# Designs tried in a protein design run: peptides against a protein of PDB entry 9GMZ. Part 152

Target 1, 343 residues: chain A of PDB entry 9GMZ
Amino acid sequence: TGFPLELLTRPATERLAYFENYTVAHPRLKEVYEILMRTIAEPAGASFIFVYGASGVGKTTLRLRVEQKLTELALPKLESDRARVPVVGIEAIAPESRYFNWKEYYTRALITLEEPLIDHKFDYGVRGISRDNFGKINVESKVVAPALRRALENALIHRHPDVFFVDEAQHFGKVASGYKLQDQLDCLKSLANMTGILHCLLGTYELLTFRNLSGQLSRRSVDIHFRRYCADSPEDVQAFKSVLLTFQQHLPLAETPNLVDHWEYFYERTLGCIGTLKDWLKRVLSDALDREATTITLKDLQKRALSVAQCQKMFKEIQEGERQLSETEADVQNLRSALGLGA

## One batch from the design tools (peptide; made by RFdiffusion4, then SolubleMPNN)

Design b2_p18_2_s4 (from b2_p18_2, 8 letters changed)
Fold by OpenDDE base, seed 1:
Structure b2_p18_2_s4 (fold): chain B 343 residues (1-343), chain A 18 residues (1-18)
Amino acid sequence: as target 1 above (343 residues)
Amino acid sequence: MEVIETDIEPALEQLRKE
């Protein structure tokens, strides 16, 4: 079944919002979702989950779906434990300086943790952190990063989420030196250990550099690779075409466009990344709605496509990430072979 | 393919109303 036909009589804003809120449960998303949900339920002593993949592969969509599901599963328990928050999700900000802004990170985490109208006033034990009558956290500018950290630790312990999500986590690695990067990782480890809260870091392949700096994390972390669809795999091509078919049925336009006939062009300009595809289609849909068009054409697609130069840059970054992972897999195989564990 | 309509808003709104 496609989009509700009633949308064709609705304002352009509602039609666009429908598509924005629409998610295709594509095979790679489902696979990673199941692995992530299982790992959150049974972390087996892990303190960290790393989810890495290409920019635009759909990591934010994955996070939002897991957050929704964890919230739904927790609802019956929240009736009895009004202090509990099922999940916390934040996005790491790219540092404006060579230093990561921990004060901002802790502040955003605290705000996000307390956004649910939790009836219970929590004393953070830190002067300059208050909750207003509407339940919103106010952090005074004078509050220093170490105090905000203690407040966050106390809040995480009290609210006890099943997982703490950090999206765009590669931004932790954008620090001036390897030593500072290790200090950042140790800071996150300490937060996870002190609170007993499982942390899930989602990011690009740049997150691998961060992951590899700590061999000790290997025992306390689970790695999840969110792969793109590859054109050299017939199964992946079929999956990608099925996503296109699904999207064309859910574009709220009077005439269903034939996106599948242009699958190679879509692949060329998305590199098999479904998030990139969805964002592209959103832009094209917005343009079509603004023009009161009945459908979208190849020309409309071309107008909003990423440039060849952008795609080439993105593809090089993907290839480097995939190469690093392949080398790691080869090293594991070589280790197994050297241990006399047959291939 | 299962269409997951991410209507997060009703669940968030339900969490906000209780």
Scores: peptide ipSAE 0.097, ipTM 0.633, DockQ to the pose 0.100
Fold by OpenDDE base, seed 2:
Formats: C-alpha cells, sequence, structure tokens
Structure b2_p18_2_s4 (fold): chain B 343 residues (1-343), chain A 18 residues (1-18)
C-alpha cells in the first residue's frame, strides 16, 4: 500500500510531514530491533548494550521505534505505577573542550526523565533542582556535577526505566587521553550499577574504541552491529531495491517516481545506509513540493545528493569500522583454537 | 501525526515477479 491519496489535496507541510514520519521496516532494522528488544527484556546480567554502525544507517530510527514500543508495553503498568517511566533517551553532545561536560549530561538526563506529565513528583534531595509551573525541571547554576549525579541516580531508581538510551555515544570517546576515557567508562558503569538500569549506547564505529578500552565492560555488555547493505551481496541488493520501491510508493506526489531504476546511483551516494537515503529523499521531496512538481526527476536527485568526496570519506570510515569488527571475530576464533575448541 | 511503518515484503515480492 502506498501513501493515502488524500494527501495530494493537503498542504505541502502535511505531505512532507507524512514522509518524515514514515518508516520502512527494512530487514537490518527489523533484525537489530528484535535483538535489542529481546536484550532489553532479558539482559541476563548485562549492564550495557552497544549498538554500533555507520553514520546514517538508521540508529536514531531504531531508538525511536524501541522507545515507542516500550512505552506501549508499559501503558497497562503505568496505571498502577504512576512513578514509572518506561524508557529514557538522550543524545550525547560533542564536548566543546577536551573534557566531557558531565553536568550537562546529568542535567539533560534529568530533564528528559522528568516529563511534566508525570503526576508523581519526585524529591531529588538536591537543593537547586525545582519544577516550574509547567512541571519542567530547572537546575540552578550552583548545582555541581556530583549533586546532579546523585539526583539522576535517585530519579532512575525511582522511575525505573527498562533502558536508558544514549544516542551519538561516540562523543564520550572524544577526550584528550585514554586515561580520561577510562574514567568516563567507569562513571557510566558506576551509574548503571548503582541504579540497576540497563544502558544502551548507540553510535558510530568510533564507539568500538570506547568499548575496547574496558575489558571489564566486555563481561557485562551485549554488542549489536547495525550493518549497512552491501552491494556484493545479492540479498542486500534486493533488500536495498525493495526499500527504494517502498519509498517511491510513499512519496506523496501525483506521479510515482521510478527510484528503483536508479538503484546503483542511490547506492553510490548512500553506501547502503537507509537513514542517509531517507534524508536525501526528504530534501528532494521538499524541493519538489516547493515547486508544486508532480514527480521527482534524476536532476532533482542529483541536486541534493552527497558529493563524491563526502561519500569517499564516509566509505573510509565504514571500512575501518568493518575491519575492526572482522579482526575481533578472528581473535575469537584464534582464542577458541588456542583453547582446543573447534572453530 | 501518527508514525507509519511498513514492511518491505510487498516490495520484495513485486521485484521478484519483475
Amino acid sequence: as target 1 above (343 residues)
Amino acid sequence: MEVIETDIEPALEQLRKE
């Protein structure tokens, strides 16, 4: 089924909003979603989940779908437990300095955790944390990072989310020294242990550097690789073409564009990353709607495509990440062989 | 606006018939 035909009579803003809110449940997204949902339901003593993959692979879409599902599943329980929040999701900010701003991190986490609609207001036990008339959390400038941490620990214990999501988590690794990176890992580990809340870190392949620095986290972490589609796999090519076909059916235009015939060009400029593809199509759709165009042409696509230089840079970053993962798999096989276990 | 999610299986089946 394509888009609702009634959208063709609606304003351009509604037509664009339809496509923005539209998601293709492509095979890699479904696979990672199922693994992630299962791991959240049965963490088996894990304190961390690492979800890593290329920039634009769809990690944010994955997070939002899991957050939605966890919220839906919690609705019956929220009637009896008004203190509970089913899920917390934040985006890690790149540090402006060589130091990660923990005060900002804790503040953002508290603000996100304490939605105004929560009837049961929690006392943080920290002076300088208040709620405004709309129920929003206000943190005074005098509140220091250790106090905010205690407030967050108490809030997480009280609200007891099924998972705490941190998107763009590679930003934790953007510190000047390996020692400081270890301290950051220890801080996150301590927060997870003290609260008993499962943490899910989503990020690029740069997150692998962060993961590998703590041999202790490996024992309490689950790894999920969100792979791109690869042109050397016939199955992946068919999946990618199917995504293109689905998107062309869900572009609210009078004439359905033929995206599938240009699949190689789409692959060249997205590297098999569906998030990158959706963002590209969104830009092109916006331009088409602004011109009151009936369809999208190849020229419209070319106007909003990533440059070859951008794609080459992104591809190098992907290749390095995929290489690091392949080496880890080889290390596991070597370890098994050395232990006298079959490969 | 409600989030709409669809699977690719219908598209996959269409491409297999072409």
Scores: peptide ipSAE 0.201, ipTM 0.860, DockQ to the pose 0.892; fails the geometry check
Fold by OpenDDE base, seed 4:
Structure b2_p18_2_s4 (fold): chain B 343 residues (1-343), chain A 18 residues (1-18)
Amino acid sequence: as target 1 above (343 residues)
Amino acid sequence: MEVIETDIEPALEQLRKE
């Protein structure tokens, strides 16, 4: 079934909002979702989950779907424990300086964890952290990073989420030296250990560097690879075409555009990343709605496409990440063979 | 607005018939 036909009589804002809130449950998303949900339910002593994949593969969509599901599953428990937050998710910001800003990270985490809708007020025991009349957390500039960390630890313990999500987590790795990266990992590890809260780091293939630097984290982490669709796989091509057909049916336009006939062009400009595809279609839909257009044309698609140069850069980054994973798999197989363990 | 999620299975079946 396509979009509700009633949307054609609705304002452009409602039509766009429909598509923004629409999710295609494509095979790779389902697979990663199931693995992630199972791992959150049964972490088996893991303190970290790493979800890595290409930029625009759909990691943020995955996070939001898991957050929604965990919230739904927690509803019966939330009635009895009003202090509990089922899940918390933040996006790591790229540091403006050569150093990751932990003060900003802790502040954003506290603000996200303590949404105004939480009825149960908690005193963090830290001077310069307050709630306004609307329940919003305010952190004074004088509050130092160690105090914010203690406040976050206390908040995480009190709210006891099933998982703490950090999106764009590769930004923790943007430090000037390898020594500083280890310090960042040790800081995250300490936060997870002190709170007993499972951390899920979502990011690009740059997260693989985190796994390699901490032999202790590797023993307490679960890795999930969110793969793109590959044009050299007939199954992946069929899945990608099916995603295009599904989006085509869910664009709230009077005339259904033929996206499937242009699948090669869509693949060229998305590299098989469904998040990139959705974002592209959102931009094109917005333009079409602004013009009160009945459909989307190839020219409309071309106006909002990533440039070939951008795609080439993104593809090189993807190939390097996929290569590193393939080498790791080969190394594991070589180690098993050397140990006399069968393939 | 509620998040709408749909599977690609109907689209897969359609593409196999074409």
Scores: peptide ipSAE 0.264, ipTM 0.879, DockQ to the pose 0.886
Fold by OpenDDE base, seed 5:
Order: C-alpha cells, then structure tokens, then sequence
Structure b2_p18_2_s4 (fold): chain B 343 residues (1-343), chain A 18 residues (1-18)
C-alpha cells in the first residue's frame, strides 16, 4: 500500500503525474460506478441517464473510469468491428451568449467521436467537414448547426457507442429561460431517439431543473445521485477519514503527512467532496515539490484551501439540491401511501 | 503513466483498529 518509493528519486513532474493519475475508489464513487455500468449495460428502454451531485464530488473521475472500462470491455469486439467506438465523452462549455452554442457542441462531439486512430473512415456527406493529414476532423466555419447535427447523427449510428457522455451538463441550462431549456432537452432527446444511442448527462444539482421540466424525459431517464460524505453520518465520517488516510499514503513525499488528524479541517473546506479534496491536495503537493519539501504541513494546506466564503456558497448550493431530492423522496412515499402500497 | 486505482478498505480496517 502506498506510492512506489522509486518516485522519490524521480523528477517533480513524474511525482505530480503519479498523484494526478491516482484514484481512490471510495464507497460513493464505487456505488455510482456500479449503478452507471449496470444501467449502460441494460438501459431497459432508457434514452438518458442523469448523474447529479455537488460540484467537486468526483463526476468527471466517474466518467473517465467508466469510459476506460467500456473501452476495455469492447476491445475484443473492436477487432471484428473496426468502425465501432465503445464510448464517447465530451464536456459541455458554458455559453458566452444567451444561447447554447449547438454548433460548438456538435463540432466537439464529432471531433471526439472521430479520433485519428479509427481505421474505418466515414464520409459524412457534409461539405466543409474534412480530415487533416493526421486524420483529425476539421470543421469549416461555414458549416451550419443542422448540417453538423446530421453529421453527428450519422457518425453516432455508424460508430454505435454504448453511451454518449456529456460532462458539466448543467451548462445547457445556465443562461436559458425555462422554455429554452426545454427546447435544448428536446433537441438532445431527438438526437438520442434518432441515433438509438444512450446519453448520460453528468452535472451539478442544477440538472434537477432539467428533469422537472420534461415529464417525457422522466419515463426514459434513469437518475443517479452522486452523494457527498456527510459529517452527521458516522459511516460517512469514517469513509472520509479513510480517503484521507489513503491519499496521505499516495502522496509521493519522503515523509508521510498526517492528514487524518486534520479531518475536520479537510471536511470544512471540501464539504465531503472527494474531487475538491484531491484538487486541494494536488495544489499542495505541487507547492511542496517546487520547494523540494519532505512533507506537507498544516500551513501548506491552509495556503491552498478554499476560502470560507467559497465553502459557504458551495454549501448553500448543496443544501438546496439535497432539499429538492428529499422533497422528491417524500413525494414518492406519499404517492405510494396514497396508492395503498406499503412504505 | 499507468492509472492506479485503489479501494479504501485497507484504510478502513486500519482506522477501525486505532
């Protein structure tokens, strides 16, 4: 258990890269991973999966791990089907304008789907979409969004991924009115229906607003709540401490820092979000490596901590999301009771 | 660099003994 000791003699860049590429398979991540993998394998007529949770809970890590696993599982089939891409994942970008940039979305999706290493080249039948000398997709500025959509639909059908991931999916709704948000969801729904490809949207609790706006999506969507660790749960506190213990063993420093003794401070500044914790430790590790330090101190941690004001803002957003989910659970229980179904 | 993933079960067990 712990980092490879040979890293202590390696360059700071390699030591940092080790920690960046390291993942703690903590209970909440593992739970959500298993649910997500099962849902992808057996969608049961679902066209959408919504994965929502606090900012910094680890949704991007979840996505990347699922993408890796789906790729691994598909390798034997890819030998016979050279056109297949097992999974595609993109990050949604916050629009600078009042409108979501669908042209940019389709372009990014096409570029990601059509990696240069794919042997079977597909003709999109769209003027202004080409491949460079390295096989990378190039989209000319003259190509309009409807043409890019058709190209993406054809590419998704031809490549037939098991799932299409959209990370930071709350950005679809960030500047849109409720009506515009519905239109965006209908557009995504249409894309999923036309291609037969399962879509997974990962994002913050702001994704709950998407679910509530589309009563039709509710019948064809699976919801996965990626919970943070809560300080009022002894089990969650023990899990959080165990994550700290694991991270302290995997920091490539000459002297193992004592992170566990400061668990309350770590909890205060991460709100039980492991992604926030890892990012914090990464910054502190980088500073320590730059100074050629043998360990990390509380002072080093304090220097890179989120401010109390940032934590208070994040906590309010979490509380609102958790409240909405608790109300939904109560509504389900009330509905079941009213139907004469046992609790 | 190889992606390393580890479970927290060993750490959970260690903390239970302390």
Amino acid sequence: as target 1 above (343 residues)
Amino acid sequence: MEVIETDIEPALEQLRKE
Scores: peptide ipSAE 0.270, ipTM 0.880, DockQ to the pose 0.904

Design b2_p18_3_s1 (from b2_p18_3, 8 letters changed)
Fold by OpenDDE base, seed 5:
Structure b2_p18_3_s1 (fold): chain B 343 residues (1-343), chain A 18 residues (1-18)
Amino acid sequence: as target 1 above (343 residues)
Amino acid sequence: SEMERLKKLAEEFSKPLP
């Protein structure tokens, strides 16, 4: 178990790429992955999946791994159905204006869905949507959001993905009033209903505000909480230490660094978020490779750590999200008790 | 030992997702 030793003789770019592409199958990731894969396979009438958790917990890694798996599982069917796309995933961008840019969203979704390598070319029936000489979708500035929506609806129906992923989905609500947030959710709900395509929204605990605003989404949504590791849980501490041990074995350096002995410092600066940990180690690895260093030191780690002030801010956001979920769990228990259902 | 337990978990975490 460890990185391929041949990487030590390879260029720094290949060594860094190995670590970037490496995924630790830690318990929380595996749990959420299994729930998400099962829910995609058997939506049971759900139109939405909400995956929420701390910033840097690993939601983007989860998405990418699910996209890879769904693609792999679809390959045998894609030979007979050349129009099919097994999965589509985009990242929502924070709007610069007070309004979410639906035109940009639909454009990005269309570009992502309509990869150049798709053999079956679809005519969207929309003037100003074309393909370049490489088969890439081009959308003219004159195309309005309602036309792009119709094009996306038709493309989703024709390509019939098993799921449509939207990463950083909290950006739908970031600048909207509660009313505008509801309108955005109703727009997404309408898109899911019109296409029959399951939507998965991944984001921070700010997604909980979306769930609470739409009582209609609650009946057609599955919620998945991607938890961080907590220092007050001995099991979580052991898992976190084991993640550090796994990463130290997969850093392509001549001398294996001792990360495990510094687990408290790693926990202090990541809050138990494995994505934050991986990004930190990636920055430190890049610096080490640039210096042709044989290993990573505590000083190298300290140079690329998040500041205490950043960690304190992130921790407050996590505590608020975890509190809201704990209140919801208590409300469910109270409701069950009031209904005469045992705890 | 604690280290043996950590190594066993690390081996499990090194496996690909199903």
Scores: peptide ipSAE 0.380, ipTM 0.925, DockQ to the pose 0.878
Fold by OpenDDE base, seed 2:
Structure b2_p18_3_s1 (fold): chain B 343 residues (1-343), chain A 18 residues (1-18)
Amino acid sequence: as target 1 above (343 residues)
Amino acid sequence: SEMERLKKLAEEFSKPLP
């Protein structure tokens, strides 16, 4: 199935919005989605889920689709439990200093958790937290991080989300010392334990540092690797070509572009990352719509492609992450062998 | 053909997530 043909008569803004909101259910996304949904439904005593993979692999798309699904599944229960929020999701901000801003983190989490449409207003038990006339949370500058933490703990207990998402979670690791990184992990662990709320951290392969620093987190975490498509795998190449074919059918243009014939160029400039591919096509579609073009050409693609230097940098970061995972798998095999278990 | 296999997969990928 392609895009609705009626879109060709609609404004460029609606045509672009259609493509932006369109999600290809490609094998890696579907696999990770199914694992994540299952783990959220049955955490089996886990307090954390780590979803790691290359930048631009599609982690934000995964999060948004899970948030949508959890919201849809919760709708029947929300009629009886008006205090409940099915899911909360934030993006971690890179620290401007060598210290993670916990005050900002707690404030953003509280603001996200407290939708204006929630009828049941919660008392945070903290002075300097108020609601405006629209029900939005306002936090006074005098409110300190420990008070905001207590407010968030109480709000999470009261609203009882199925999961708390933190996107770009590698930003927790951007601290000056390993000791401070451990303290941050202990803070997150304490928040999850005190609230009983499952936390899902999504990020780059830098999240593997969190896995290695705390043997206690490893016991209470589920790891999900969101892999890119690899050109050395015929199955992955076939999936990647099929993603290109799906996107070309869902570009709201009068003439369907032939993206599949350029699959090697698309692979070279995306490294098998579907998020990077979608963002590239979005930029090219926007340019085409601005020109009232009937189709997309190779020249249009080349104009918005990542540079070879950018791709080389991204590829080095991917290779380092994939290497670290392979070493961890070898360590498991070595441990099993040392225990007298078969590999 | 390869193209027929790709089309079949594209039809599957065009479906919403479950």
Scores: peptide ipSAE 0.427, ipTM 0.936, DockQ to the pose 0.855
Fold by OpenDDE base, seed 3:
Structure b2_p18_3_s1 (fold): chain B 343 residues (1-343), chain A 18 residues (1-18)
Amino acid sequence: as target 1 above (343 residues)
Amino acid sequence: SEMERLKKLAEEFSKPLP
C-alpha cells in the first residue's frame, strides 16, 4: 500500500501533512504501544510509567498514537460525561534558566487540560485564573506556583484522565545548584498521589537517573525501554530496511525514490532511530515539494542529513544509556542467582 | 528473495497500530 495518488494534485501543504501524520507500525513501536496501552488499562497500583530511549526513537509518535487511541476508546463515555478528558499530554520545556520552571509547567498543563471546546466551566478556586470569552484559560502573572499546583490538582481530579503524559521529561532533571533531583520526583509523586492520575514520563536515558534515586518510585513505576534498531542484529537490519521501504511508498511524490539501496547511509545518520529518520525524510520532502520535484535524490538527502559530529554525540549518549541498562540487567540476574532463583 | 521479504514486512508495517 502507498500514499493516495490523489495527493499528487493537492497543494504541497496537504502532501506534507499526509507524510507528517503517517505512522509506520514498525515492530519496536508496536511492542511499546501494546505494553503502554495495557499498562494504562491495568496500572496495578502503579502511579508512574517511564518510557525511555534514544532521542528520536519515536517517543512523541508513540504518545500521539496512544492519545488518539485513548480518545477513540473514550468517545462513548464522553457523551455521558462531558467533564471528562480521556488523556492529557504535554511536553516539558527546557528552561532558559538552570531551574525547572514549575509555574510554566502547571500553566501549560492547565491550558492543555482545559480545552476551549469543553462546555463545562470549572472554577479553580484560584484568583487570577480565568477563562476568556473563547473558553481559553488565562493565567495572570501574579499567580504563584503553589496556587497553580492546586488548580492543576483540582482540574485533574475533575477531568479524570486515564493518563497524564509528559514528553521530554528529562528536563525535570535540570535542577539548581543545591536542589536534589529527588525533590523534583517527590513533587511529581505528590501530584500523582493527590490526584490519583497515572503519570507517564517519556524521555531520554537520563530518566534512568530518576529510577535510581527513588527506591520508592521503583515500587510504583512501570519501566518501558523503547529500543532503537541495532546494525549488529540481522533482524533489526531487516526491520530498518522494511521501514525505509514503507516510507518510500508513502512519500507523496510522482516517482517513488529508492531509499532501501541507501540503507547504510540512513542507518549511519539515524543510528536506527525511526523518529530521526521520519524527521529527516520530512525535511527532504518539504524541500522537494518547494521545488516541485518528481522524486528525492541522494543529494537531496545529503543536504538535510545530520552531521557526522551530531551523530557521534547522539551515539555516545545512546551507548551510555544502553550500558547502564545492561549493567542493571546483569545486577538483576546476579541478585536472582544469589537468591537461589533460576536465571 | 530479500526484496520479497522486505516488501512483505513493509505491507505489515503499513497497517495501522491496533
Scores: peptide ipSAE 0.432, ipTM 0.935, DockQ to the pose 0.896
Fold by OpenDDE base, seed 1:
Order: structure tokens, then C-alpha cells, then sequence
Structure b2_p18_3_s1 (fold): chain B 343 residues (1-343), chain A 18 residues (1-18)
């Protein structure tokens, strides 16, 4: 079934919001979603989950859908345990300096964890952290990072979320080379260990640097690769075409555009990344609604496409990430062969 | 046809995540 036809009589803002909120349950998203949900339910002593994949593959969509599901599953328990938060999700900010702003990270985590809807006032035990009359956390500028960390540890212990999500987690690695990157990872490990809260880091293939830095993480982490669709796989091409067909049915326009006929162009400009595809279609839909257009054309698509130069850069970054993973898989196979475990 | 296969998959993809 396509979009509700009643949307055609609704304001452009409502039509756009429908498409923005619409999620295609494509095979790669569904697979990673099921693995992630299972791992959160049964972490088996893991302290970390790493979800890595290309920029624009759909990691933020995955996070939001898991957050929604965990919240829905927790609702019956939240009636009895009003202190509990089912899930916490933040986005890591790219550092403006050569130093990761831990103070900002802890502040954002605290603000997200202590949403005003939580009835129970919690004393963080830290001077300069207060809750206003609306239940919003206020952190005074004088509060130092170590104090904010203790406040976050106490809040995480008290609220006991099933998982703590950090989106764009590759930003932890941008600041620090060598030992400083290890110190940042050890800081996150310490937070997970001190709180007993499972951490899920979502990011680009740059997140693999965290995985490689700590052989000890191997025993306490689960790795999830969120793959793009590959044009060399007939099954992936079929899935990608079917995603285009699904999106064309859910564009709230009077005339259904034929996106499938242009699948190669869509693939060229998205590299098989469904998040990139959705964001492209959102921009094109917004332009069409602003013009009161009945449909979208190839010319409309071309106007909002990523440039060839942008796609070439993104593709090089993807190829490097996929190569690093392939080398790791080959190393595992070589290790198995060397152990006398048949191929 | 190819289009019938794509339509069938699109129907599955249109379902909410579990």
C-alpha cells in the first residue's frame, strides 16, 4: 500500500513530514535491527556494541527505530518504576579543537537522560547541576568534566537504561592519535563498567580504529556491520530497485513518479546507501511541494543530486572501510586454517 | 515478471519493523 491519499489535500508541511517519518524496512536495515535488538536483550557480558557502515547507510534510522521499540517494550515497566529510562541516545559532536569536549558530551548525555517527563527528582550530588521548575537540567559553566562524569555515572545507575547509544561515534577518534585515542576509549570503557550500562557506538568505518586499538575489546564487544547494497550482487540490485519502488509509492504526490526506471542513476549518486537516497528524495519532494508540482522528474532529481566529485570521495572512503573489513575476515580465515579448522 | 518480483518485495519493505 502507498501513502494515504488524504495527504494530497493536506498542507505541504504535513506531506513532507509523512515522508520524513516513513521508514522502508529494507533487508539490510531489518537484519541489523534484529541483530541489535537481540544483542541488547542478551548482551552475554558485552559492554559495547559497535555498529559501523558507510555514511548515509541508515545508522541514525536504525538507532531511532531501536529507541522507539525499546521504549514501547518498557512502557508497562515504567508505570511501576518511574525512575527508569529505557534507552538513552546522543550524537557525538565533531570536536572544534584537537581535544574531545568531554564536558559537552557529559552535559548532553545528562540532559538527554533527564528528560522533564521523569517524575523523580534525582540529586546528582554535584554542585552546579540543578533542575528548573520545568524539570529541565541546568548545568552551570563552572562545573568541571570530572564532576559531570560522576553525575552521569550516578544518573545512568539510577535510571538503568537497557542501552546507551552514541551516534557519529567516529568523532571520538578525530581528535587523538595513538595513546590519546586509547585514553578516550578507556574513558568510555570505564563509564560502561562503572555504570553496568551497555554502550552502543554507531559510526562510519573510522570507528574500526577503536576496534583495532583494543584486542581486549574483542571479549567485551559485539560488532555489527551495516552494509550498503552492492551493484555486483543481483540480490542487492533487486533489493535496491525494490526500495526505489517502495519510496515512489510513499511520495505524497498526485502522480507516482517512476523512480525504478532510473535505478542506475540513483545507485550512482547514493552508492547503495538508503539513507543518502531518502535524504535526496526528501530534498526533491520539498522542492516539488514548494512548486505545487504533481510529480517529480529526472531534472528535479538532478538538481538535488550529490555531485560526481562528492560521490567519488564517498566511494573511496567506503572502499577503504570495506577493504579493512575484508582483510580482517581474511585474517580470521587464515587463523582458522592455521588452527587446523578446515575452511 | 521482474516488475512483479519488485512489487512483491516492495510490499514486504512497506511493512513496519517488528
Amino acid sequence: as target 1 above (343 residues)
Amino acid sequence: SEMERLKKLAEEFSKPLP
Scores: peptide ipSAE 0.431, ipTM 0.935, DockQ to the pose 0.864

